# Designs tried in a protein design run: peptides against a protein of PDB entry 4BOS. Part 19

Target 1, 163 residues: chain A of PDB entry 4BOS
Amino acid sequence: PVLTRTVVPADNSCLFTSVYYVVEGGVLNPACAPEMRRLIAQIVASDPDFYSEAILGKTNQEYCDWIKRDDTWGGAIEISILSKFYQCEICVVDTQTVRIDRFGEDAGYTKRVLLIYDGIHYDPLQRNFPDPDTPPLTIFSSNDDIVLVQALELADEARRRRQ
Target 2, 163 residues: chain A of PDB entry 4BOS as posed
Amino acid sequence: PVLTRTVVPADNSALFTSVYYVVEGGVLNPACAPEMRRLIAQIVASDPDFYSEAILGKTNQEYCDWIKRDDTWGGAIEISILSKFYQCEICVVDTQTVRIDRFGEDAGYTKRVLLIYDGIHYDPLQRNFPDPDTPPLTIFSSNDDIVLVQALELADEARRRRQ

## One batch from the design tools (peptide; made by RFdiffusion4, then SolubleMPNN)

Design b1_p11_3_s4 (from b1_p11_3, 5 letters changed)
Fold by OpenDDE base, seed 5:
Structure b1_p11_3_s4 (fold): chain B 163 residues (1-163), chain A 11 residues (1-11)
Amino acid sequence: as target 1 above (163 residues)
Amino acid sequence: ANLRQLPPLQA
């Protein structure tokens, strides 16, 4: 089996599209962003004590209005929220540093999903199987260390292509 | 360009 990248649109909502893709088992839906932005805003608004100005960089209300805009970028905060919501570890491999940042690793989740990040854009990762009748896999066991190795290999290849 | 885009570690 081979780990591959599915390129999603660079429309300011690539993070949301990528997360949706992997948690839904490989469904590409570029129109999912508005709902996901609203979901995040709802979660943030529900806990102003935790999601404080210190965490958000702006007031709770300002953040909620900001993240719901169609041109604002999601990042670490949003990934953390989505990891908790979907109850899965979200692993992001960075093509610039060839390292993996793991969100939700201490939560005891049994599943993990993978994204690839180049500094300005997110794409989802999937495992393709030799049997054409076996659909690609996007949700892995949190014990599957092979997929992490494959992700690092993919990122290293991407880095070499830019050099 | 966007400091928030890169993911750290979350338990």
Scores: peptide ipSAE 0.057, ipTM 0.757, DockQ to the pose 0.262; fails the geometry check
Fold by OpenDDE base, seed 1:
Structure b1_p11_3_s4 (fold): chain B 163 residues (1-163), chain A 11 residues (1-11)
Amino acid sequence: as target 1 above (163 residues)
Amino acid sequence: ANLRQLPPLQA
């Protein structure tokens, strides 16, 4: 099996598209972002004590309005929220540093999904199988360390291509 | 570009 990258549109919502892709088992839906942005805003708004100005860098209400814009970029806050919402680890491999940032790693989830990030763009990762009739896998066991190794290899290759 | 595309976890 080979871990591969599915390139999603660079339309300011690549994070949301990528997360949606992996958590839904490989469904590419670039139109999913508005709903996911609303989901983030709803969760942020629901807990102003936790999602404070110190965390958000702006008031809770301002952040909710900001993230719902179609041109704003999500980050660690959004990934953390989505990890909890979907009850899975979200592992982001960075092609610049060749490291994996794991979100939800302390929650005891049994599943993990993987994204690849280059500093400005997110793409989803999937495992392809030799059998062409077997669909790619996007949801892995949290015990599957091989997929993390493969993700690092993929990131390292991407980094080398830019040298 | 957004400086918080993947910032350190703040939560």
Scores: peptide ipSAE 0.051, ipTM 0.746, DockQ to the pose 0.284
Fold by OpenDDE base, seed 2:
Structure b1_p11_3_s4 (fold): chain B 163 residues (1-163), chain A 11 residues (1-11)
Amino acid sequence: as target 1 above (163 residues)
Amino acid sequence: ANLRQLPPLQA
């Protein structure tokens, strides 16, 4: 089996599209972004004590209005929220540094999903099997470290391609 | 492009 990248649109919502893809088992739906943004805003609004200005860099209300815009980029805060919501570790392999940032790694989740990030764009990763009757896998065991190695290899290749 | 990048630490 090989780890492959599914390119999603660069429409300012690639993070949300990518997360939706992997947590839903490989469903590409760019139209999911508005609902995903609303989900995050709802979660943030529900806990203003935790999601404080210190965490958000802006007031709770300002953040909620901001993240619901169709042109604002998600990042670590949104990934952390989505990790908690979907109860899975979200691993982001960075092609610029060839490092993996693991979100939710201390939460004890049994599952992990993987994204690839180049500094301005997110794409989802999936495992493809040689058996054509076996669909690609996007949700892995949190103990599957082989997939992390494969992600690093994929990121390193991407990095070299851009050098 | 947006200036927001992944920070070195998880949120």
Scores: peptide ipSAE 0.052, ipTM 0.749, DockQ to the pose 0.381
Fold by OpenDDE base, seed 3:
Structure b1_p11_3_s4 (fold): chain B 163 residues (1-163), chain A 11 residues (1-11)
Amino acid sequence: as target 1 above (163 residues)
Amino acid sequence: ANLRQLPPLQA
């Protein structure tokens, strides 16, 4: 089995597209971003005590209006929210640092998904199988350490290509 | 790039 990258559009919504891809089992839908943004805004608006100005860097309402724009970038806050919503660990491997940041790792989720990040763009990762009739896997066991090793290898190779 | 794209430090 080989871990591979699926390139999604660089349209300011790559994070949402990538998350949707992996949590939905490999469905590429760039048009999912508006609803993903609205989902996040809805969750944030529902809990202004937790999603405070201190956390968001702006008022709850301002954030909700901001994240729903089609040209604003998601990051750690959005990943954390989506991890909680989809009840899975979201692992982000960074090609610049060759490190994995794990979101939801303390929640006890049994599943994990993987993204690759290069500093300005997110893409989803998937496991391909030798049997061409076996579809790629995007949802892994949270105990699958092999996939994390493979993600690091993929990131390291990407970094070397930029050198 | 927007700093919000960056992952946070893990505790």
Scores: peptide ipSAE 0.052, ipTM 0.742, DockQ to the pose 0.266

Design b1_p11_4_s1 (from b1_p11_4, 5 letters changed)
Fold by OpenDDE base, seed 3:
Structure b1_p11_4_s1 (fold): chain B 163 residues (1-163), chain A 11 residues (1-11)
Amino acid sequence: as target 1 above (163 residues)
Amino acid sequence: SPPLPPRASYP
C-alpha cells in the first residue's frame, strides 16, 4: 500500500475540503466549505469561555464572523476544533519542514486522518491498495505509525521536488 | 507535542 495525495482546489477553503474528504472516507466535495465554516463558528460561539480571545486572536464574535467568510483561511485553530468534533486525530505533515503535527493526540481517539500542508495549501492523504477494487483508505488507526512514516516520505519527496 | 502548524498563507 502507498500513501498518496489528492489535490483539492486552492479556493481559500482547502483545509475544510481536505478535512471533509478524509473524515468522510474519501468524498471530494469542494462545496462543503460554507457549511464547514458555519460548523466551526457554531462550535466557537457555543463556548466563549474556552474559545477566548487568547486562543482566537480576536473576540469570539469577530472570529465567528471572520471564519464564515469565503476568503479566510483555516489553520491550527480550526483543525483542533474539527479534530474534537469528528473525534479523530488529525495529523498534518508539512512539506517545508518535513514534520508531522498531531492534533488530538492526547484525546484517546482510536482513529487518525492525514493532511499534507505546504505553507499555503492543504490536501488530504489516502492509502491506496494494490487491489484496484479496494477503495482508498482515509481513516487509519491511531496506532498506525507506518502511515506517519509514509507521510514523512511523501513530504520529503515534495520538498526535494521544490529544490 | 509539536507546535501547531500555521494557517495557510493568503495570496
Scores: peptide ipSAE 0.065, ipTM 0.769, DockQ to the pose 0.067
Fold by OpenDDE base, seed 5:
Structure b1_p11_4_s1 (fold): chain B 163 residues (1-163), chain A 11 residues (1-11)
Amino acid sequence: as target 1 above (163 residues)
Amino acid sequence: SPPLPPRASYP
């Protein structure tokens, strides 16, 4: 089995497309972003004490209006929110630093998904199997440390290719 | 803990 990258469109919504891909078991749907943006805005609006201006960098209402725009980019805040919503670790391997940042690692989730990040773009990762009849895997056990090693190897290869 | 990945840059 090998860990591979599925390139999603660079259409300002790559984070949302990538997360949707991995949490839904490998479904590529670039049209998922509007509803995912709305979901995030709804969660943020529901808890202004936690999602404060200090965290958001703007008022709660301003953030909600901002994230629902079709041209704004998601990042760590949105990943944290989606990790909580989907009840899984979201592991992001960075090709620039060749390291993994784990979101939701202290929540006790039994599942993890993986994204690859190059500083401006997110793509989903999947495990491909030798048996062509076995579909790719996007949801891993949180105890599967081999997939993290494979992700680091993939990121290092991408870094060497300046990708 | 390592720093969080930044937001993807707004165009």
Scores: peptide ipSAE 0.061, ipTM 0.765, DockQ to the pose 0.053
Fold by OpenDDE base, seed 4:
Structure b1_p11_4_s1 (fold): chain B 163 residues (1-163), chain A 11 residues (1-11)
Amino acid sequence: as target 1 above (163 residues)
Amino acid sequence: SPPLPPRASYP
């Protein structure tokens, strides 16, 4: 089995597309972003005590309006929210630092999904199998640490290519 | 938990 990257469009919504891809088992749908942005805004609005200006960098209402724009980028806040919503760890391997940021790691989720991040773009990761009749896997056991090793190797190779 | 990654940079 090989861990590989699926390049999604760089259309300001790569994070949402990437998350949707992995949590839906490998479905590429660049049109998913508007609804996911609304979902984020709804969740942010529902808990103004937690999603404070200190966390958001702007007022709760301003953030909700901002994230619903089609030209604004998601980030750690969105990943955290989507981890909770989909009830899975979201592991982001950074090709600039060759480290994995794990979201939802303390929530006791049994599943994890993986993204690769290069500082300006998010892409989803999947495990490909040699058997052509076995579809790629995007949802892993939270106990599967081999996939994290493979993600680090993938990121390290990507970093070396850019140096 | 590790530091959260920054938002991706706009072009």
Scores: peptide ipSAE 0.061, ipTM 0.770, DockQ to the pose 0.057
Fold by OpenDDE base, seed 1:
Structure b1_p11_4_s1 (fold): chain B 163 residues (1-163), chain A 11 residues (1-11)
Amino acid sequence: as target 1 above (163 residues)
Amino acid sequence: SPPLPPRASYP
């Protein structure tokens, strides 16, 4: 088994596309972003005490309107929210630093999904199997540390290719 | 805790 990267469109919604891909078991749907943006806005709006100006950098209402635009970029706030929504760890391996940022790691989730991030773009990761009839796996056990090692290997290789 | 990734951007 090998961990591989599926390149999604390099648009303003690559984070949403990537998350959707992994949590849905490997479904590439570049049109998923509008609904996911609405989901984010709904969750943000539901808890203005937590999602304060200090967290959002703008008022709760302004952020909700902003994230629902089709040309704005998701980030750590969205990943955190989506981790909670889908009840899984979202592990982001950064090709610039060769580090994994784990979202939801303290929530006790039994599942994890993986994204790869290069500073400007997010892509999903999946495990491919030798049997061509076995579909790739995108949802892993939170105890599967091998997949994290493989993600770091992918990131390190990507970093070396840029040098 | 490690720093969180920034927002994605266009190339």
Scores: peptide ipSAE 0.062, ipTM 0.768, DockQ to the pose 0.075

Design b1_p11_4_s2 (from b1_p11_4, 4 letters changed)
Fold by OpenDDE base, seed 5:
Structure b1_p11_4_s2 (fold): chain B 163 residues (1-163), chain A 11 residues (1-11)
Amino acid sequence: as target 1 above (163 residues)
Amino acid sequence: SPPLPPRADYP
């Protein structure tokens, strides 16, 4: 089995498209972003005490209006929210640093999904199998450390290509 | 602890 990258559009919504892809088992839907943005805004609005200005960098209401725009980019805050919503660990491998940041690692989730980040873009990762009749896997066991090693290898290769 | 991944527009 080999871990591969699926390139999604760089349309300001790559994070949302990438998360949707992996949590839905490999469904590419670039039109998913508006609904996901609304979902995040709804979650943030529901808990202004937790999602404070200190966390958001702006008022709760300002953030909700901001994230619902079609041209604003998601990041760590949105990943954290989506990890909680989908009840899975979201692992982001960074091609610039060749390290993995794990969101939800202390929540006790049994599943993990993987994204690759290059500093300006997010893409989803999937495991391909030798048997062509076996569909790619995007949802892994949180005990599957091999996939993390493979993700680091993939990121290191990407980094070397840019050097 | 390392910093969390920033927004994609913040390399």
Scores: peptide ipSAE 0.071, ipTM 0.765, DockQ to the pose 0.071
Fold by OpenDDE base, seed 3:
Order: sequence, then C-alpha cells, then structure tokens
Structure b1_p11_4_s2 (fold): chain B 163 residues (1-163), chain A 11 residues (1-11)
Amino acid sequence: as target 1 above (163 residues)
Amino acid sequence: SPPLPPRADYP
C-alpha cells in the first residue's frame, strides 16, 4: 500500500475541499466549501465564550462573516473545529518543514485523516492498494503510525523536488 | 504538541 496525494483546486477553499474529501471517504467535491464555511461559522457563533477574540483574532461575529467569504483561507482554527465536528484526528504534514501537526490528538478519537500542506495549499492524502478493485482509504486508525511515516516520506520527497 | 499551522494566507 502506498500513500498518495489527490490534488484539489487552488481556489482559496482547498482546506475545506481536502477535509471533506478525507472524512467522506474520498469524495472530491469542490462545491462543498460554502456549506463547510457556514458550518464553521455556525459552530463559532454557537460558543462565543470559547471562540473569543483571543482565539479568533477578531470578534466572533467578524470572524463568522469573514470565514463565510469565498476568498478567505482556512488554517489551524478551522482544522480544529472540523476535527471536533467530524470526531476524528486531522493530521497535517507540512512539506516545507517535514513535520506533522496533529489536531484532536488528545480527544481520544479512534480515526485519523491526513492532509498535506505546502504553505499555500492543502491537499488530501489517501492510501492506495495493490488490488485495483480495492478503493483508496482516507480514514485510518489513530494507532496507525505507518501512515504517518509514509506521510513524512511523501513530504520529504516533495521538499527535495523543490530544492 | 507542535505549534498549530497558520492559515495558508497568513502573513
């Protein structure tokens, strides 16, 4: 089995598209972003005490309006929210630093999904199997450390290609 | 845990 990258559009919503892809078992839907943005805004608006200005860098309402724009980029805040919503660990491997940031790692989730990030773009990762009739896997066990090793290898190779 | 990755458009 090999870990591969599925390139999603660079349309400012790549994070949302990528998360949707992995949590839905490999469904590529670039049109999912507007609803995911609204979902995040709804969650943030529902808990202004937790999602404070200190966390958001702006007022709760300002953030909600901002994240619903089609040209604003998601990051750690949005990943954290989506991890909680989908009840899974979201692991992001960075090709610039060859590091994996794990979101939701302390929540006790049994499943994890993986994204690859290059500083300006997010893509989803999937495991492909030798049997062509076996569909790719996007949801892994949170105990699967092999997939993390493979993600690091993939990121390291990507970094080498840019050098 | 490592620091959280910034937004893709973070300056």
Scores: peptide ipSAE 0.069, ipTM 0.769, DockQ to the pose 0.053
Fold by OpenDDE base, seed 2:
Parts: structure tokens; sequence; C-alpha cells
Structure b1_p11_4_s2 (fold): chain B 163 residues (1-163), chain A 11 residues (1-11)
């Protein structure tokens, strides 16, 4: 089995599309972004004590309005929120540094999903199997460290390609 | 640990 990248549109919502893809088992739906943005805004609005201005960099209300725009880009805050919501570890491999940042690693989740990030764009990762009858896997065991090694290899290759 | 991935639009 090999870890592969599915390129999603660079339409300002690549993070949301990528997360949706992996948590839904490999469903590519760029139209999911508006609802994903609303989901995040709802979660943030529901807990203004935790999602404070110190965390958000703006008031709770301002953030909610901001994230619901169709042209604002997600990042660590949104990944953290989505990790909690979907109850899974979200691992982001960075092609610029060839490092993996793990969100939710201390939460005790049994599942992990993987994204690849180049500084301006997110894509989902999936495991492809040699058996054509076996669909790609996007949800892994949180103990599957082999997939992390494969992600690093993929990121390193991408990094070299851009050098 | 390395810093968390920034927003995609992070300068």
Amino acid sequence: as target 1 above (163 residues)
Amino acid sequence: SPPLPPRADYP
C-alpha cells in the first residue's frame, strides 16, 4: 500500500475540503466548505470562554463572522476545532519543513487522519491498496506510525520537487 | 515542538 495525495481545489477552502475528505472516508466535495465554516463558527460561538480573543486574535463574534466568509483561510485553530469535533487526531505534514504536526495527540483518540500542507494549500492524504477492490483508506489507527513515515516521505519528495 | 501550521493565508 502507498500513501497518495488527492489534490483539492485552491479555492480558499482547501482546508475544509481536505478535512471533510478524510473524515468522510474519501469523499471529495468542495461544496462542503460553507457548512464546514458554519460548523466551526457554531462551535466557537458556543464557548466564548474557551474561544477567547486571546485564542482567536479577534473577538468571538468577529471570528465567527470572519470564518464564515468564503474567502478566509483556515489553519491551526480550525484544525484543532475539527479534531475535537470529529474526535480524531489530525496530522498535518508540512512539505516546507518535512515535519508532522499532530492535532489532538493528547486527547486519546483512536483514529487519525492526514493532511499535507505546503504553506498556502492543504490536501488530503489516503492509503491506496494494490487490490483494486479495496477502496482507499483515509482514517487510520492512531497507533499506525507507518503512515506517518509514509507521509514524511511524501512531503520530502514534494519538497525536493520544489527546490 | 515546532509551531502549529499557520493559516493558509498567513503572511
Scores: peptide ipSAE 0.071, ipTM 0.768, DockQ to the pose 0.056
Fold by OpenDDE base, seed 4:
Structure b1_p11_4_s2 (fold): chain B 163 residues (1-163), chain A 11 residues (1-11)
Amino acid sequence: as target 1 above (163 residues)
Amino acid sequence: SPPLPPRADYP
């Protein structure tokens, strides 16, 4: 088994597309972003005490309107929200630092998904199997640390290619 | 706790 990257469009919604891909078991749907943006806005709006201006950098209402635009980019706030919504750990491997940031690691989720991030773009990761008839795996056990090692290897290779 | 990754469009 090998961990591979599926390149999704760089259309300002790569984070949403990538998350959707992994949590839905490998479904590439670039059109998923509008609904996911609405989901983020709904969750943000539901808890203005937590999602304060200090956290958002904007008023709660302004952020909700902003994230629903088709040209605004998601980040850590969105990942944390989506981790909670989908009840899974979202692991982001950064090719610039070769580090993995684990969102939802304290929540006790049994599943994890993986994204690769280069500072300006997110892509989903999947495990491919030797048998071509076995579909790729995007949802891993939260105890599967081998996949994290593979993600680091993938990120390190990506970093070397840029040097 | 590791630092949170920035937004993709964050300068």
Scores: peptide ipSAE 0.071, ipTM 0.775, DockQ to the pose 0.055

Design b1_p11_4_s3 (from b1_p11_4, 5 letters changed)
Fold by OpenDDE base, seed 1:
Structure b1_p11_4_s3 (fold): chain B 163 residues (1-163), chain A 11 residues (1-11)
Amino acid sequence: as target 1 above (163 residues)
Amino acid sequence: SPPLPPRAVYP
């Protein structure tokens, strides 16, 4: 088994596309972003005390309007929200730092999904199997530390490739 | 918990 990257379009919605891909078991749907953006806005709007200006960098209402634009980029706030929504850890391996940021790590989720991030783009990761008839796996056990090691290896290779 | 990744910067 090998961990591989599926390159999704760089269309300002790569984060949403990538998350959708992994949580849905490997379904590539670049058109999923509008609904996911609305979901984010709904959740943000539902708790203005938590999602304050201090967290959002703008008013709650302004953020909701902003994230629903088709050209704005999601980030840590969105990943955190989506982790809670899908009830899984979202692990992001950064190719610039070769480190993994784990979202939802303290929630006790039994499942984790993985993204790879280069500072301007997100892609999903999946495990491919030798048997061509076995579909790739995108949802892992939160106890599967091997996949995290493989993600770091993948990120390190990506970093070296850019040098 | 580790620091959160930054938001991507618009090109």
Scores: peptide ipSAE 0.068, ipTM 0.756, DockQ to the pose 0.055
Fold by OpenDDE base, seed 2:
Structure b1_p11_4_s3 (fold): chain B 163 residues (1-163), chain A 11 residues (1-11)
Amino acid sequence: as target 1 above (163 residues)
Amino acid sequence: SPPLPPRAVYP
């Protein structure tokens, strides 16, 4: 099996498209972004005590209005929220540093998904199998460290291409 | 743990 990258559109919503792709088992749907943004805003609005201005960098309401715009970029805050919502570890391999940031790593989730990030764009990762009848896998065991090694290798190759 | 990836910023 080999870990591969599925390139999603660079339309300011690549994070949401990428997360949706991996948590839904490999469904590419760029039109998912508006609803994904609304989901995040709803979660944030539901707990203003936790999602404080200190965390958001703006008031709770301002953040909710901001994240629902079609041109605002998601990041660590949104990944953290989505990790909690989908009850999975979200692993982001950064091609600039060749490091993996694991969101939800202390939550005891049994599953993990992987994204690749280059500083301005997110893409989803999937495992392809040699058997053509076996569909690609996007949801891994949280104990599957082999996929993390493969992600690092993929990121390192990507970094070298940009050097 | 490593620092969290920042929000992507517009070029």
Scores: peptide ipSAE 0.059, ipTM 0.761, DockQ to the pose 0.056; fails the geometry check
Fold by OpenDDE base, seed 3:
Structure b1_p11_4_s3 (fold): chain B 163 residues (1-163), chain A 11 residues (1-11)
Amino acid sequence: as target 1 above (163 residues)
Amino acid sequence: SPPLPPRAVYP
């Protein structure tokens, strides 16, 4: 088994496309972004006490209007929200630092998904199997430490290629 | 918890 990267379009919605890909079992749908943005806005709007200006950097209403725009970028806030919504860890391996940031790690989720981030773009990761009839896996056990090692190796290789 | 990654931004 090997961990591989699926390159999604380099548009302003790469995070949403990547998350959708991994949580839906490997479905590439760049058109998912509008609904994903609406989902996040709905969640934020539903809890203005938690999603405060201190967290959002703007008012709750301003954030909701902003995130629903086609040209705004997702990041840590959105990853945190999506982790809670999908009830899974979202692990982001950074090719610049060769480290993994784990979102939802303290929530007790049994599942994790992995993204790779290069500083300007998010892509999803998947495990491919030797048996061609076995589809790639995008949802891993939170006890699967091997996949994290493989993600770090993938990031390290990417970093070496850029040097 | 580790520091949060920044938002993806095009150059």
Scores: peptide ipSAE 0.058, ipTM 0.763, DockQ to the pose 0.072; fails the geometry check
Fold by OpenDDE base, seed 5:
Structure b1_p11_4_s3 (fold): chain B 163 residues (1-163), chain A 11 residues (1-11)
Amino acid sequence: as target 1 above (163 residues)
Amino acid sequence: SPPLPPRAVYP
């Protein structure tokens, strides 16, 4: 089995496209972003005490209006929200630092998904199998440490290629 | 703990 990267469009919504891809088992849908942006805004609006101005960097209402724009980029805040919503760890391997940041690691989730990040773009990761009839895997056991090693190897290779 | 991945910057 080999861990591979699926390149998604760099259309300001790569984070949402990437998360949707992995949590839905490998479905590429670049049109998923508007609804995911609305979902995040709804969650943020529902808990202004937790999603405070200190966390958001702007008022709760301003953030909700901002994240629903089609040209604003998601990041750590949105990943944290999506981890909670989908009830899984979201592991992000960074090609610039060659390390993995785990979101939701203290929540006791049994599943994890993986993204690769280069500082300005997110892509989803999947495990391909030698049997062509076995579909790629995007949802892993939270006990699968081999996939994390493979993700680090992939990130190191990307760093060496300056991609 | 390491810092969280930053928010991507749109053009």
Scores: peptide ipSAE 0.062, ipTM 0.760, DockQ to the pose 0.054

Design b1_p11_4_s4 (from b1_p11_4, 4 letters changed)
Fold by OpenDDE base, seed 5:
Structure b1_p11_4_s4 (fold): chain B 163 residues (1-163), chain A 11 residues (1-11)
Amino acid sequence: as target 1 above (163 residues)
Amino acid sequence: SPPLPPRPVYP
């Protein structure tokens, strides 16, 4: 089994497309972003005490209007929100630092999904199997440490290619 | 005006 990267469009919504891909079991839908942006805005608007200016960097209302734009980029805040919504650990491997940042790691989720991040773009990761009739896997056990090792290997290779 | 860069991943 090999962990591979599926390149999604660099259209300002790569995070949302990537998350949708992995949580839906490998469905590429670049048109998913508007709905996902609205979902995040709805969650943020529902709890202005938690999602404060200190967390958002702007007022709750300003953030909601901002994230719903088609040209604004998602990041750690949105990943954290989506982890809670989908009830899964979201692991992001960074090709610049060759490290994995885990969102939701202390929530007790049984599932994890993986993204690869290069500082300006997010892509989803999937496990391919030797049997061509077995579809790729995007949702892993939170106990699967092998997939994390494979993600680090993938990121290290990507880093070496840029050097 | 160009869009802002993506926000980094913070652990």
Scores: peptide ipSAE 0.061, ipTM 0.752, DockQ to the pose 0.114
Fold by OpenDDE base, seed 1:
Structure b1_p11_4_s4 (fold): chain B 163 residues (1-163), chain A 11 residues (1-11)
Amino acid sequence: as target 1 above (163 residues)
Amino acid sequence: SPPLPPRPVYP
């Protein structure tokens, strides 16, 4: 089995597309972003005490309006929210630093999904199997540390290509 | 206003 990257469109919504892809088992839907943005806004709005200006960098209401725009980029706030919503760890391997940032790691989730990030773009990762009739896997056990090693290998290779 | 790039949090 090999971990591979599925390139999604660089349309300002790559984070949402990537998360949707992995949590839905490998479904590529570039049109999923609007609903996911609304979901984020709904969750942010539901807890203004936690999602304060200190966290958001703007008022709760302003952030909700901002994230619902079709051209704004999601980040750690969105990943953390989506991790909680989907009840899984979201592991992001950074090709610039060759490190993995784990979101939801302290929540005790049994599942993890993986994204690859290059500083301006997110893509989903999947495990491909030797049997061509076996569909790729996007949802892994939180105990599967091999997939994390493979993700780091992908990131290192990507970094080397850009050197 | 230009969109912000992805904002990961590094531990």
Scores: peptide ipSAE 0.062, ipTM 0.759, DockQ to the pose 0.094
Fold by OpenDDE base, seed 2:
Structure b1_p11_4_s4 (fold): chain B 163 residues (1-163), chain A 11 residues (1-11)
Amino acid sequence: as target 1 above (163 residues)
Amino acid sequence: SPPLPPRPVYP
């Protein structure tokens, strides 16, 4: 089995497209972004006490309006929200640092998904199998540390290609 | 001006 990336469009919504891809088992749908943005805004709006200005960097209402724009970029706060919503650990391997940032790691989730990030773009990761009848896997056990090693290798290769 | 880039927060 080999870990590979699926390149999604660089249309300001790559994070949402990438998350949707992995949590839905490998469905590439760039048109999912508006709904994903609305989902995040709805979650934030539903809990103004937790999603405070201290966390958001702006008022709850301002954030909701901001994240629903089609040109705003998601980051750590959005990943954290999506991790909680989908009840899975979201692991982001950074090609600039060759490190994995694990979101939801303390929540006790049994599943993990993986994204690859280069500082300006997110792509989803998937495991391909030698058996052509076995579809790629995007949802892994949270105990599968082999996939993390493979993600680091993939990130290191990507980093070297940019040098 | 471009929006803020997507960025994880590392532990």
Scores: peptide ipSAE 0.059, ipTM 0.758, DockQ to the pose 0.107
Fold by OpenDDE base, seed 3:
Structure b1_p11_4_s4 (fold): chain B 163 residues (1-163), chain A 11 residues (1-11)
Amino acid sequence: as target 1 above (163 residues)
Amino acid sequence: SPPLPPRPVYP
């Protein structure tokens, strides 16, 4: 088994496309972004006490309007929200630093998904199997530390290639 | 309109 990367479009919504890909078991749907943006906005709007200006960097309403634009980028805040919504750890391996940031690691989720990030783009990761008839795996056990090692290796190679 | 830059990942 090998961990590989699926390149999604660089259309300002790569984070949402990537998350959708991994949580839905490997479904590539770039058209999912508008609804995912609305989902995040709905969640944020539902709890203005938690999603405060201190967290958002802007008012709750301003953030909701902002994140629904098709040219704004998601980051840690959106990943945290999506982790909670999908009830899974979202692990992001950064090719620039060769670090993995785990979102939702303290929530007790049994599953984790993985993204790779280069500072300007997010892509999803999946495990490919030797048997070509076995479909790739995108949802891993939260106890599977081997996949994290593989993600670090993948990120390190990407860094060396400047990819 | 120009796209906004990606936001960083912070743990």
Scores: peptide ipSAE 0.060, ipTM 0.755, DockQ to the pose 0.147

